Peptides against a protein of PDB entry 9IZ0. Designs and how they scored, part 57

Target 1, 345 residues: chain A of PDB entry 9IZ0
Amino acid sequence: ITCLGSNGHTYKQLVKGGNDDLRQDAVMEQVFEQVNGFLRSYRKTSQRNLSMRTYKVIPLALKTGVIEWVQDTIPLGEYLDSAHKVYHPKEWSLSTCRKLIAEKQMEDLETRLKVYDLVCRHYRPVFRHFFLESYADPVQWFTTQTNYARSTAVASVLGHVLGLGDRHGQNILIDKTSGEVIHIDLGIAFEQGKKLPVPECVPFRLTRDVVDGMGITGVEGVFRRCMEFTLETLRREEDSLLSVLEVLRYDPLFSWLISPLRRMKKQKMQLENFNQPESGNITTDASRDPKIQRNNVSGESEAERAILKVRQKLSSTLSVEASVGELIRIAQDPSYLALMFCGWS

## One batch from the design tools (peptide; aimed at target 1 R98 H168 V198 F341)

Design b2_p22_3_s4 (made by RFdiffusion4, then SolubleMPNN; from b2_p22_3, 10 letters changed)
Fold by OpenDDE base, seed 5:
Structure b2_p22_3_s4 (fold): chain B 345 residues (1-345), chain A 22 residues (1-22)
Amino acid sequence: as target 1 above (345 residues)
Amino acid sequence: KEEKRKAYEERLKELEEKRKEL
């Protein structure tokens, strides 16, 4: 929808209806705005303009709302699929890679590592080309690639601390003007991604293409240092952050659990991305309801557990550098990435 | 073409060194 603002400007708005709980997005955006306050208050983060990019979410009803359309954005996954076809036209398609990973999903780790390595050899990173193509001026190129690395660092720390799930390439937008990342579809938080049919095993998305966008220094530059400064800020503001999350504990509209419907929708989307449409009426007989054991875990007990996990992630038992080093290691570890739905790009 | 590429690669290195200072 395009709305005319009272200021005479036209704003594109995405009306999302039917299946997505925009209240989860709105709540997480409020948490990001508070964290952005902390990042502005500290010299090390403010001097670098570190922020989580936010977007306006106005929940109108259960499963309906208005999202600010972030102008000049592209989904990371859309860019990567298009760029990979241009730069590596002799390599495997994304659908081929997905199929091979899925066919081995139930196999042992060794077999999954072998197929992951095979896929990685036949699907090389291309995300560096986003910055090289989009910016003719070397200063703009450098600035936008730096903004990308900074923005990705903030999003990676916050994504880990808040346990953001479902961080696939369609849920990460790239701002074509700034190079910043914008995380969307925030309805899987507090490690509920581990409850998906394909469990999320990484703290944040740091795939080969995410790293390739950081340029020649990869993670060993602006990204690592900006993660360290972000984590240092969040550790200093632990009590403030936990107080913000405690307000959400009492929000009757906030779900600390992934809904069975959302889990099933994600399972279908995972399966449909593996079947090319051969023109056969697959009447998926909906009669195999997997007995989702409704663990009647009270939402309150899950909120307490979520807040406890946030506190544990902010623990000063390890240095900031050691903690960031371990997070970067785990996020890039083939033993975790081979278990992911799309860990190769 | 090759000189412009070298000058771009050198400027890229200089910018990456500056990036390591930021």
Scores: peptide ipSAE 0.016, ipTM 0.414, DockQ to the pose 0.013
OpenDDE base, seeds 1, 2, 3, 4: peptide ipSAE 0.014, 0.014, 0.005, 0.000; ipTM 0.453, 0.407, 0.398, 0.234

Design b2_p22_4 (made by RFdiffusion4)
Pose (drawn by RFdiffusion4):
Structure b2_p22_4 (pose): chain A 304 residues (1-257, 299-345), chain P 22 residues (1-22)
Amino acid sequence: ITCLGSNGHTYKQLVKGGNDDLRQDAVMEQVFEQVNGFLRSYRKTSQRNLSMRTYKVIPLALKTGVIEWVQDTIPLGEYLDSAHKVYHPKEWSLSTCRKLIAEKQMEDLETRLKVYDLVCRHYRPVFRHFFLESYADPVQWFTTQTNYARSTAVASVLGHVLGLGDRHGQNILIDKTSGEVIHIDLGIAFEQGKKLPVPECVPFRLTRDVVDGMGITGVEGVFRRCMEFTLETLRREEDSLLSVLEVLRYDPLFSWLGESEAERAILKVRQKLSSTLSVEASVGELIRIAQDPSYLALMFCGWS
Amino acid sequence: SEAEEILERHLETLGLDPSFLE
């Protein structure tokens, strides 16, 4: 539902009747805003202008809340389905991949990796072409690319820290003229998903297409640097963060999918921010564990 | 059949359309 504005600007409101965890999304957005404040009160984490982008959430009811449909965007999942066909029509479709993996579900490890390797060989990455031929001449394109890389890196590090759940393309919106990413529908949090009926391996969203969209350079450069600066900044302001997560713990609103998984979740948050390992080594291990095909094969259908 | 039902249930848990598999 799109309404005009007194200043003359239209605002789009996405109202949902489905039982999306909009209250959890709201509290998570509050945490994200406070993180933006942390990144704001520091030198390195603000010269890059890095911020985990937040979309305003106004949940009137958990089942029937209303959120701000962000200014003109194309969701990642709804995108690069058309781009896949237009750019690579000869290669296999998502139908062949999907249920072919469906055949993979009951198979062993080697079979799962083999079929995944085959399908991934068939379907070359295509998202790299969105930033080309869409935005503008090169300066704006590069600004948009670095904005996407920074925003996705920060969002991914924060999601790993807070154990964010679903990370399909249907839950990622790319801005357009700016390039900052907006994660949507973050209902599953504090390590909720891996432990699904169907298990996962990857801690944060990192497919081949996503790393292809970061530029010619994969996730080694601006992405890693932004991730590591985010990790160090989050560690430096760790006390305030755990204080925020604690106040989330003691209220019966945040979903942690007497004693609760929330305690262990924040303990794992502390471990993730623990200074025992160097931050650079932590970012390296995170990139490796999110990029390796062995982990990616067991994730789920698609996810190429 | 059991595998497809498991996948459909997983998609429903995620709030996704089961036709995703097609």

Design b2_p22_4_s1 (made by RFdiffusion4, then SolubleMPNN; from b2_p22_4, 10 letters changed)
Fold by OpenDDE base, seed 5:
Structure b2_p22_4_s1 (fold): chain B 345 residues (1-345), chain A 22 residues (1-22)
Amino acid sequence: as target 1 above (345 residues)
Amino acid sequence: DEALELLKEALKALGLDPSLLD
């Protein structure tokens, strides 16, 4: 829809209906705004303007709401597919890479690593070109690349702590003006990504293209330091963050679990990425949603486990530097990336 | 109802939008 604001400007808004719980997205955006408050209050993060980019979500009913249309953005995956065809026209297509990885999905780790390495040799990173194409001025280029590395660092720490899943290239937008990342589709949180048909094994997305966008230093410099300052802030504000999550524990409408419908939809999208793009209007005759009597007892136990897992991720048992170092290592480990649906880009 | 009001007050006290529960 297009709304006319009281300022005379027209705003595009996405009306989302169906079975997607927009209340979870709205709650996550509120948690991000609280975290942005902590990042603004702490000297090390405020001096760097560290924030999670947010967007407005207005739930209208259990299954319907309005999402702010984020202007001047592109999905990371859309840019990467287009740029790869331009800069590496002799390399493999994204479809060829997807096919080879998925033909080996049921094989052992050694076989999956060999196929992942083969795909990586035939599909090179291109995301550095986003900054080189978009920003001819060296100051704008450096500023936007710095904003990208900062924004990715905040999103990586916060995404790990909250256990955000489904962080594929279509759920990560790039702001073409600032270079910042915007995470969308927040309905897989609290490690529910591990329950997907292809389990998410990484704490956040730190693929070769995500790193290539950071420039010549890669993860070493702005990204690592901004992860450290973000994690230091979240550890300091642990009680405040846990208090927000404890309020959500008693929300009878908040879903700590991936919905069966969302799981089926993601399973179908993973399977349809194998079949040709038939433009079939799938009228999902979603008439018989069984009345899932949410046994309140099961929701409370899942919330308690989720909060405990957040507390464990904020533990000061390791230094901030050691914790960030381990997260970066795991997020880039081929042994985990080879298990992902698209770990090579 | 009363539990929902208490939850809205708790959200408001945390600077969260209580309309998230509507």
Scores: peptide ipSAE 0.009, ipTM 0.332, DockQ to the pose 0.018
OpenDDE base, seeds 1, 2, 3, 4: peptide ipSAE 0.016, 0.000, 0.000, 0.000; ipTM 0.452, 0.275, 0.298, 0.277; seed 1 fails the geometry check

Design b2_p22_4_s2 (made by RFdiffusion4, then SolubleMPNN; from b2_p22_4, 11 letters changed)
Fold by OpenDDE base, seed 1:
Structure b2_p22_4_s2 (fold): chain B 345 residues (1-345), chain A 22 residues (1-22)
Amino acid sequence: as target 1 above (345 residues)
Amino acid sequence: DEALKLLEEALKARGLDPSLLD
């Protein structure tokens, strides 16, 4: 839809209807706005204009809402698929890579690592070309690449701390004007991504293409330093952040658990992305509803566990540098990336 | 270190302030 704003400007908005609970997204965007307040109040983060890019989410009903249409954006995964075909036309297709990883999904770690390494050799990083193509001016090129590294650092720390899941290339937008990342579909938070059919084993997305976009320094420049400053700010504001999350504990509209419907939808989408449309009647025998005993772990007990994990991630037991160093190491570890749905790009 | 130096030199060669590197 197109809405006329009170300022006389027309805004495109996405009306989302169906099975997507926009209340989760709206709550996470409110948490990001509070975190952006902390980042603006701290000298090291404010001097760098560090922020989590937000978008407006207005939930209207249980399954309907309005999302701000983020103009001048592209999904990271859409750019990477198109750019890979242009720059590496003799390499494997994304579908071939996905198929090989899927065929080995139930195998041991050693077999999965061999397939991941094989895929990596036949699907090289291309995301540096986004900045080289889009910005002919050296100042604009440098500024946008810096903004990308900064925004990715903020999103990586915040994504780890809040346990954001489902961080695939379609849920990460790139702003073509600023180079900043925008995270969308925030309904998998507080480590609920570990409950997906393909468990998320990394703290945030730091794949080879995500690193290639940072330029020649990779993670060892702006990205690492901006992660450190962001984590230092979040540790300083721990009590403020936990107080925001405690308000959500009492929000009857917020679900600390992934809904069974959303889990099934993500499971189906993961399976459909692996199956080529061979015309076989997959009789989805819906009869094996695994009686996952919903241990009625009260929503309060899951909220308390989630808040406790946030507090543990903000612990000052390790230095900021040591904590960031470990997060960067884990996020790039082939032993975790080989377990992901798309860990090679 | 060496990659940062190369980037600082590349910035200087473009008339950009290396302080922009953070």
Scores: peptide ipSAE 0.018, ipTM 0.331, DockQ to the pose 0.013
OpenDDE base, seeds 2, 3, 4, 5: peptide ipSAE 0.007, 0.020, 0.000, 0.014; ipTM 0.358, 0.323, 0.197, 0.380; seed 3 fails the geometry check

Design b2_p22_4_s3 (made by RFdiffusion4, then SolubleMPNN; from b2_p22_4, 10 letters changed)
Fold by OpenDDE base, seed 1:
Structure b2_p22_4_s3 (fold): chain B 345 residues (1-345), chain A 22 residues (1-22)
Amino acid sequence: as target 1 above (345 residues)
Amino acid sequence: DEAIKLLEEALKALGLDPSLLD
């Protein structure tokens, strides 16, 4: 839809209708705005303009809402699929890579690592080309690449701390003007990504293409330092952040658990990406929904566990540098990336 | 370290603030 703003400008807006509870997205965007307040208040983060890019989410009803259309963006996964065909036309297709990883999904870690390494050798990183293509001026190129590394660092720390899941290349937008990342579809939070059919094993997305976009220094430049400053700010503001999350504990509309419907939708999307469309009427006999005993873990008990995990992630037991170093190591570890749906790109 | 220094020098040569690397 196109809405006329109070400023007389027309804004495109996406109306989402369906099974996606936009209230979760709206709540997570409110948490990001509070965190952006903390990042603006701290000198080290404020001087670097560190922020989580937000978008306006207006939930209208249980299954409908209006999302701000983020202009001049592209999904990371869409850019990477296009650019890989241009720069590496003799390498494997994304569909071939997905198929090979899928065929080995039930195999041991050693077999999955061998297939992951094979896929990585036949699907090279290309995301550096986004900046080289888009910015002919060296100053604009450098500024935009720096903004990307900074934005990715903030999103990585916040994504870990809040336990954001489903961080695939279609849920990460790149702003073509600033180079900043915009995370969308925030309905999998507080480590509920570990309950997906393909569980998320990494703290945030730090694949080879995500690193390739950071330029020649990779993770050891702007990215690491901005992760450290972001984590330092969040540790300083721990009580403020926990107080924001405690308000959500009492929101009867906020779901601390992945809904069975979202889980089934993600399961179906994962399975459809593995099966070529053989025209067979797979009557998915929905009858064997395993009685997942809804352990009557009150929504309050899951909220308490989520808040406790956030507090644990903000613990000062390790230095900021040691904590960031371990997060970067885990996020790049082939032993975790080989277990993901798309850990190679 | 050396790559960061080269980038800082490149930034200075472009008239950019090297603090952009920080």
Scores: peptide ipSAE 0.009, ipTM 0.366, DockQ to the pose 0.013
OpenDDE base, seeds 2, 3, 4, 5: peptide ipSAE 0.000, 0.000, 0.000, 0.014; ipTM 0.292, 0.292, 0.305, 0.319; seed 5 fails the geometry check

Design b2_p22_4_s4 (made by RFdiffusion4, then SolubleMPNN; from b2_p22_4, 10 letters changed)
Fold by OpenDDE base, seed 4:
Structure b2_p22_4_s4 (fold): chain B 345 residues (1-345), chain A 22 residues (1-22)
Amino acid sequence: as target 1 above (345 residues)
Amino acid sequence: DEALELLKEALKKLGLDPSLLD
């Protein structure tokens, strides 16, 4: 739809209907706006114009809402699939890579590492070409690549701290004008990605293509430093951030747990994306865990656990540099990436 | 480190402030 704003500007809006509860997305966008306030107030982050890219989410009902249309964007996964066909036409298709990883999903770590390494050899990074194709001017090329590394650093720290899950290439948009990343489908937060059928084991998405987009320095430049400044800001504003999250504890509409319906939907999408036949019993397992019963008492205890986990991630026990160094190491560790849904790109 | 210095030199050659990488 197109809406006329009170300011006289026309805005394109996406109406999302179906089974997706946009309330969690709307709440996470509000948390990002508060964090953007902290990033603007702190000199080290403000001087670099560090922000999480946000979009407006207006939940209309339990299963419907309006989302701001992010103009001039492309899903990272859509760009990468297209670019791999152009730049590496003799390499394996994304479907071949997905199939090989899926066929070994139930095998031991050593077998999964061998298959991951094999896939990596036949599917090379291409995301550097996004910047080379889109920007003929060297200044624009460098500026957009820098904006990409900066925005990815902010999103990586926030994604870790808030425990954002389901960070696959279709849930990360690239702004073609600025080079910034926009994270969408925020309905898996507070480490609920670990409860997916393919558990998320990395703190954020730092795959080979995500790193290839950072240019010649990879993680050892703008990205690392912007992660450090972002984490330093969040540690300084810990009490403010926790106070924002405590307000969500009293939101009767906020879900600290992945819903059985959302879990089943993501399970189905993962199986479809792996071209695996639906095992007909997918409906039964989500109903049987008695801990998934929406007892209000369980919701409050899970909110407390989520807030405690955020506090633990903001702990000053390690330096900012040591904490960021460990996060970058874990996010790039083949032992975790080999276990992930599409950890090779 | 070496890649960062090479990039800072490339920025200087482009007339860009190498502190953009800091």
Scores: peptide ipSAE 0.021, ipTM 0.456, DockQ to the pose 0.013
OpenDDE base, seeds 1, 2, 3, 5: peptide ipSAE 0.013, 0.010, 0.009, 0.010; ipTM 0.470, 0.322, 0.397, 0.392; seeds 1, 3, 5 fail the geometry check

Design b2_p22_5 (made by RFdiffusion4)
Pose (drawn by RFdiffusion4):
Structure b2_p22_5 (pose): chain A 304 residues (1-257, 299-345), chain P 22 residues (1-22)
Amino acid sequence: ITCLGSNGHTYKQLVKGGNDDLRQDAVMEQVFEQVNGFLRSYRKTSQRNLSMRTYKVIPLALKTGVIEWVQDTIPLGEYLDSAHKVYHPKEWSLSTCRKLIAEKQMEDLETRLKVYDLVCRHYRPVFRHFFLESYADPVQWFTTQTNYARSTAVASVLGHVLGLGDRHGQNILIDKTSGEVIHIDLGIAFEQGKKLPVPECVPFRLTRDVVDGMGITGVEGVFRRCMEFTLETLRREEDSLLSVLEVLRYDPLFSWLGESEAERAILKVRQKLSSTLSVEASVGELIRIAQDPSYLALMFCGWS
Amino acid sequence: SEIVSPDQERVEELAEKLREGE
């Protein structure tokens, strides 16, 4: 529902009747805003102008809340389906991949990796072409690319820290003229998903297409540097963060999918921010664990 | 009577999406 504005600007409101965890999304957005404040009160984490982008959430009811449909965007999942067909029509469709993996579900590890390797060899990455031929001449394109890299890196590090759940393309919105990513529908949090009926391996969203969209350079450069600066900044302001997560723990609103998984979850948050391992080594291991095909094969259908 | 919690519904929906790859 799109309304005009007194200043003359239209605002789009996405109202949902489905039982999306909009209250959890709201509290998560509050945490994200406070993180933006942390990144604001520091030298390195603000020269890059890095921020985990937040979209305003106004949940009137958990089942029937209303959120801000962000200014003109194309969701990642709804995108690169048309781009896959237009750019690579010869290669296989999502239908062949999907249920072919469906045949993979009951198979062993080697079979799962083999079929995944085959399908991934068939479907070359295509998201790299969104930033080309869409935005503008090269300066704006590069600004948009670095904005995406930064925003996705910060969002991914924060999601791994807070154990964010679903990370399909259907839950990712790319801005357009700016390039900052907006994660949507973050209902599953504090390590809720991996432990699904169907298990997962990847801690944060990182497919082949996503790393292809970061540019010619994969996730080694601006992405890693932004991630590691985010990790160090989050560690430096760790006390305030755990204070925020504690106040989340004591209220019965945040979903942590007497004693609760929230305690263990924040302990794992501390471990993830623990200074025992160098931050650079932590970012390296995170990139490896999110990029390796062995982990990616067991994730789910698609996710090429 | 059988009672399904919101948690169960959400987990099942996500599991279905994972199986379907949507």

Design b2_p22_5_s1 (made by RFdiffusion4, then SolubleMPNN; from b2_p22_5, 13 letters changed)
Fold by OpenDDE base, seed 2:
Structure b2_p22_5_s1 (fold): chain B 345 residues (1-345), chain A 22 residues (1-22)
Amino acid sequence: as target 1 above (345 residues)
Amino acid sequence: PVVVTDDEKRLARLAEKLLQGV
C-alpha cells in the first residue's frame, strides 16, 4: 500500500497478514533502537556510525500489521543464487547442493562434513561481485563494502547476544545504496532457533559468501574490529540492555518461546525446501488456530532463562578480543556449518 | 556520510592496488 504521511510524503508499506507475530518483530526492532542509542553514545562505535539497520513495524492486531517497505534492497540469498549462475555456470546448482545436504541430514558428522566439503568445492563464494559489479567508482565500492562489513559485525554481535535465529539468506536484505545488511523476520529470538528441526549451531551467519563480501581481508580487519567495539559497547551497557529485556518479561503479548505455528511453518518450509527446489511464494492458509493456553509460569521461567543467557553472553570473563575471536571461529567452523540447512553459502 | 577510519583508508588503498595488479 502507499500511505500519505503527516509530513505530506508518500510511503510504500507492506501489509502483512496471517500467522506471523508482527508484534515480535516490532519488539525486536524496539530493542535494536535502544541498542542503536548505546552505539551512538559510545565513542568507538559512534565514530564508525555503527548501527543495526531497523525497519518500521506497526502491529495492527495480534497477527497483522504494516511493515515499512525497504526500498532498493535485495535478499542476500536471491543475489547469491543469481550470482553463482553468472560467475560459476559450470558449478552445481543451489538445488543440487541442497539435495545432497538433505540426503545426508540424518548421517553422522563425518559423512556430513565430507558432503559439505564436496558442496563447497562445487559451489564457490561469489558475494564479492555484489560490490564489484554495483559500484564502478572505487570510493563508492570501498565505502559500500566497509558499510557491509560494519553492519554485518553489529548484526553478528547483536544477533548472538539476543540469540536471533532463522538467519537464512532470505531473512537478510542487502541495501543496494549503502551495502548495509537489514535483518528481517525477527520472530525467532533468545536461542529458540536451537528448537528448530535443524538446530542452529552457529552464533550468527558467517558463511563463505558472507565473508567473501568483506573483500580480501575477510573477517580480519573492519569486521573483527567492529564486532569488538560493538561487544565492548554492549558489555558497558549490560544493565541498560537487561533493563530493556526485563520490560519485555512483563509484556503479556511478547513470546519468549517460538510459537508452535511458526515452528511448524518453518519446519514445513525446511522440509519443502528439501523436497522441492523452486522458491515458490507458499501462502499457507493455515486457518485452524488451536487455542494454546499460555501457561504464564512457563513464560516467566523462559524469560528469566533468556535474560540469564544474555547476561552470560555479556560476561567479561574473557576479553572482548578473545570472545569475538571464539565467536568468529565457531561461526566459520565446518563442523557446525555442515549441520545447517545452507551452511556453504 | 560514512566515516572511514585511517586504517580502513589504508586497507582501501591496499585493496585498490591489489585490484589494479590483477
Scores: peptide ipSAE 0.029, ipTM 0.465, DockQ to the pose 0.013
OpenDDE base, seeds 1, 3, 4, 5: peptide ipSAE 0.019, 0.024, 0.030, 0.017; ipTM 0.387, 0.424, 0.474, 0.366; seed 4 fails the geometry check

Design b2_p22_5_s2 (made by RFdiffusion4, then SolubleMPNN; from b2_p22_5, 13 letters changed)
Fold by OpenDDE base, seed 3:
Structure b2_p22_5_s2 (fold): chain B 345 residues (1-345), chain A 22 residues (1-22)
Amino acid sequence: as target 1 above (345 residues)
Amino acid sequence: EKVVTDEEKRLKELAEKKLKGE
């Protein structure tokens, strides 16, 4: 739909109906707006215009809402698939890489590492080309690449601290004007992604293509420094951030548990991305509900555990530099990337 | 037919220009 704003501007909006609860996304966007307040208050982050890019989400009902249409964006995964076919036409297809990783999903770590290395050798990074092809002016190129590294650093720290899951290439938009990243579909927060069949092992997405977009310095330079300044700001504002999360603890609209429907949708999306759509009627015989003893972990006990994990991630036990160094190391570790659905790109 | 995305078309045209030295 197109809406006329009170400012006289027309805004395109997506009315989303169906099976998605937008309340989780709306709450996470509100948390990001508060964090953006902290980033503006602190000199080191304010001087660099560090912010999490947000989009407007208005939940209307269960499974219905209005989402801002983010103009001039492309999904990272859509760009990377298209660019890889153009720049590396003799390398393996994304579907071939996905199939090989899927076929070895149940194998040991050593076998999965060998397959991951093989896929990496046959599917090279291309994301540097986004900046080189989109911006002919060297100043625009440098500015947009810097904005990408800055926005990715903020999103990486927030993704770790808030336990944002399911950060695959379709859930990350690139702003074609600024080079900034926009994270969408925020309905897996507070480490609920670790409860998926393919658990999230990395603190944030820092794959080879995510790094290739940072240019010659990779993670060493703008990205690392902006992660450090962001984490320093969040540690300084720990009590303020925890107070925001405590308000959400008592919000009856916020679920600290992953919705069963959202879990099923994410599981299905993880499985469908491995299988070509062979037209086989997988009658999902709904009868095999594994009696996972739902220990009646009240939503309150999950909220308390989530807030405790945020506090633990903001601990000053390690320096900011040491903490960021360890996060970058883990996010790039082949032993974790080989376990992911798409850790090679 | 593989549906060639609009982005794949754009990138192909850009690559063809760059290969021509445009």
Scores: peptide ipSAE 0.027, ipTM 0.577, DockQ to the pose 0.021
OpenDDE base, seeds 1, 2, 4, 5: peptide ipSAE 0.022, 0.012, 0.019, 0.022; ipTM 0.442, 0.285, 0.431, 0.425

Design b2_p22_5_s3 (made by RFdiffusion4, then SolubleMPNN; from b2_p22_5, 14 letters changed)
Fold by OpenDDE base, seed 1:
Structure b2_p22_5_s3 (fold): chain B 345 residues (1-345), chain A 22 residues (1-22)
Amino acid sequence: as target 1 above (345 residues)
Amino acid sequence: PLVVTDEEKRLKRLAEKKLRGE
């Protein structure tokens, strides 16, 4: 739909219907706007225009709403798949890489590392080409690549602190105008990604292609420094951030737990991305209801644990530099990336 | 290690100069 804003501008809006809890997205976007307030108030972050890119989510009904359509964006995964075909036409397809990783999903870490390394050798980073192709002017190229590194740094810190999950290449948009990242589908937060069929082991997405987009310095320089400034700001505003999250504790519309339905949907999507439709009726007999022990952990007890984990992640026990250094190390560690659904790009 | 092309290095240097007003 097209909506007329109060400013007289028309905005394209995507109406999402279905099982996606747009309330989760709306709440997380509100948290990001509050964090953007902190980033604007702090000199080190304000001077760099550090922000989490947000999009407006208007819940219309249960599991339905209007999402602001971010114009001039592309999913990172869509760009990467296309660019790999252009720049490395003799390398393995994304489907081949996915298949090999999946076939070894139940194997030991050593075997999974060998397969991950093999995939990495046959699927080389290309995301640098986004900036080289899109921005012929060296100033625009440098500016947009800098904006990318900055926005990725902010999103990485926030993604870690808030425990954002499901950060695959389709849930990360690139703004073609600014080079900034836009995170979408925010319904997996507070480390609920660890409850996915393929548990998330990294604090944020820092794959080889994500790093390739940062240019010659990789993680060293703009990205690292902007992570440090962002974390320093969040530590300074800890009480303010926790107060925002405490409001969500009492929001009956916010779910601190991944819904079983959403978990099953993500499980199916992960499995369907491996099955090319050979017509085999795998009646996955859904009748093996694993007794997910409804540990009647009250939603309140999960909220309390989530807030406690946020507080722990904001702890000043380690320096900002040490904390960021460890996060960057973990996010790039092959031992974690080899365990991911798509850790190679 | 990220293999940085000589062209990327050139473009970066040119951009850094322009951003400094050189």
Scores: peptide ipSAE 0.024, ipTM 0.481, DockQ to the pose 0.012
OpenDDE base, seeds 2, 3, 4, 5: peptide ipSAE 0.000, 0.013, 0.023, 0.012; ipTM 0.302, 0.336, 0.459, 0.365

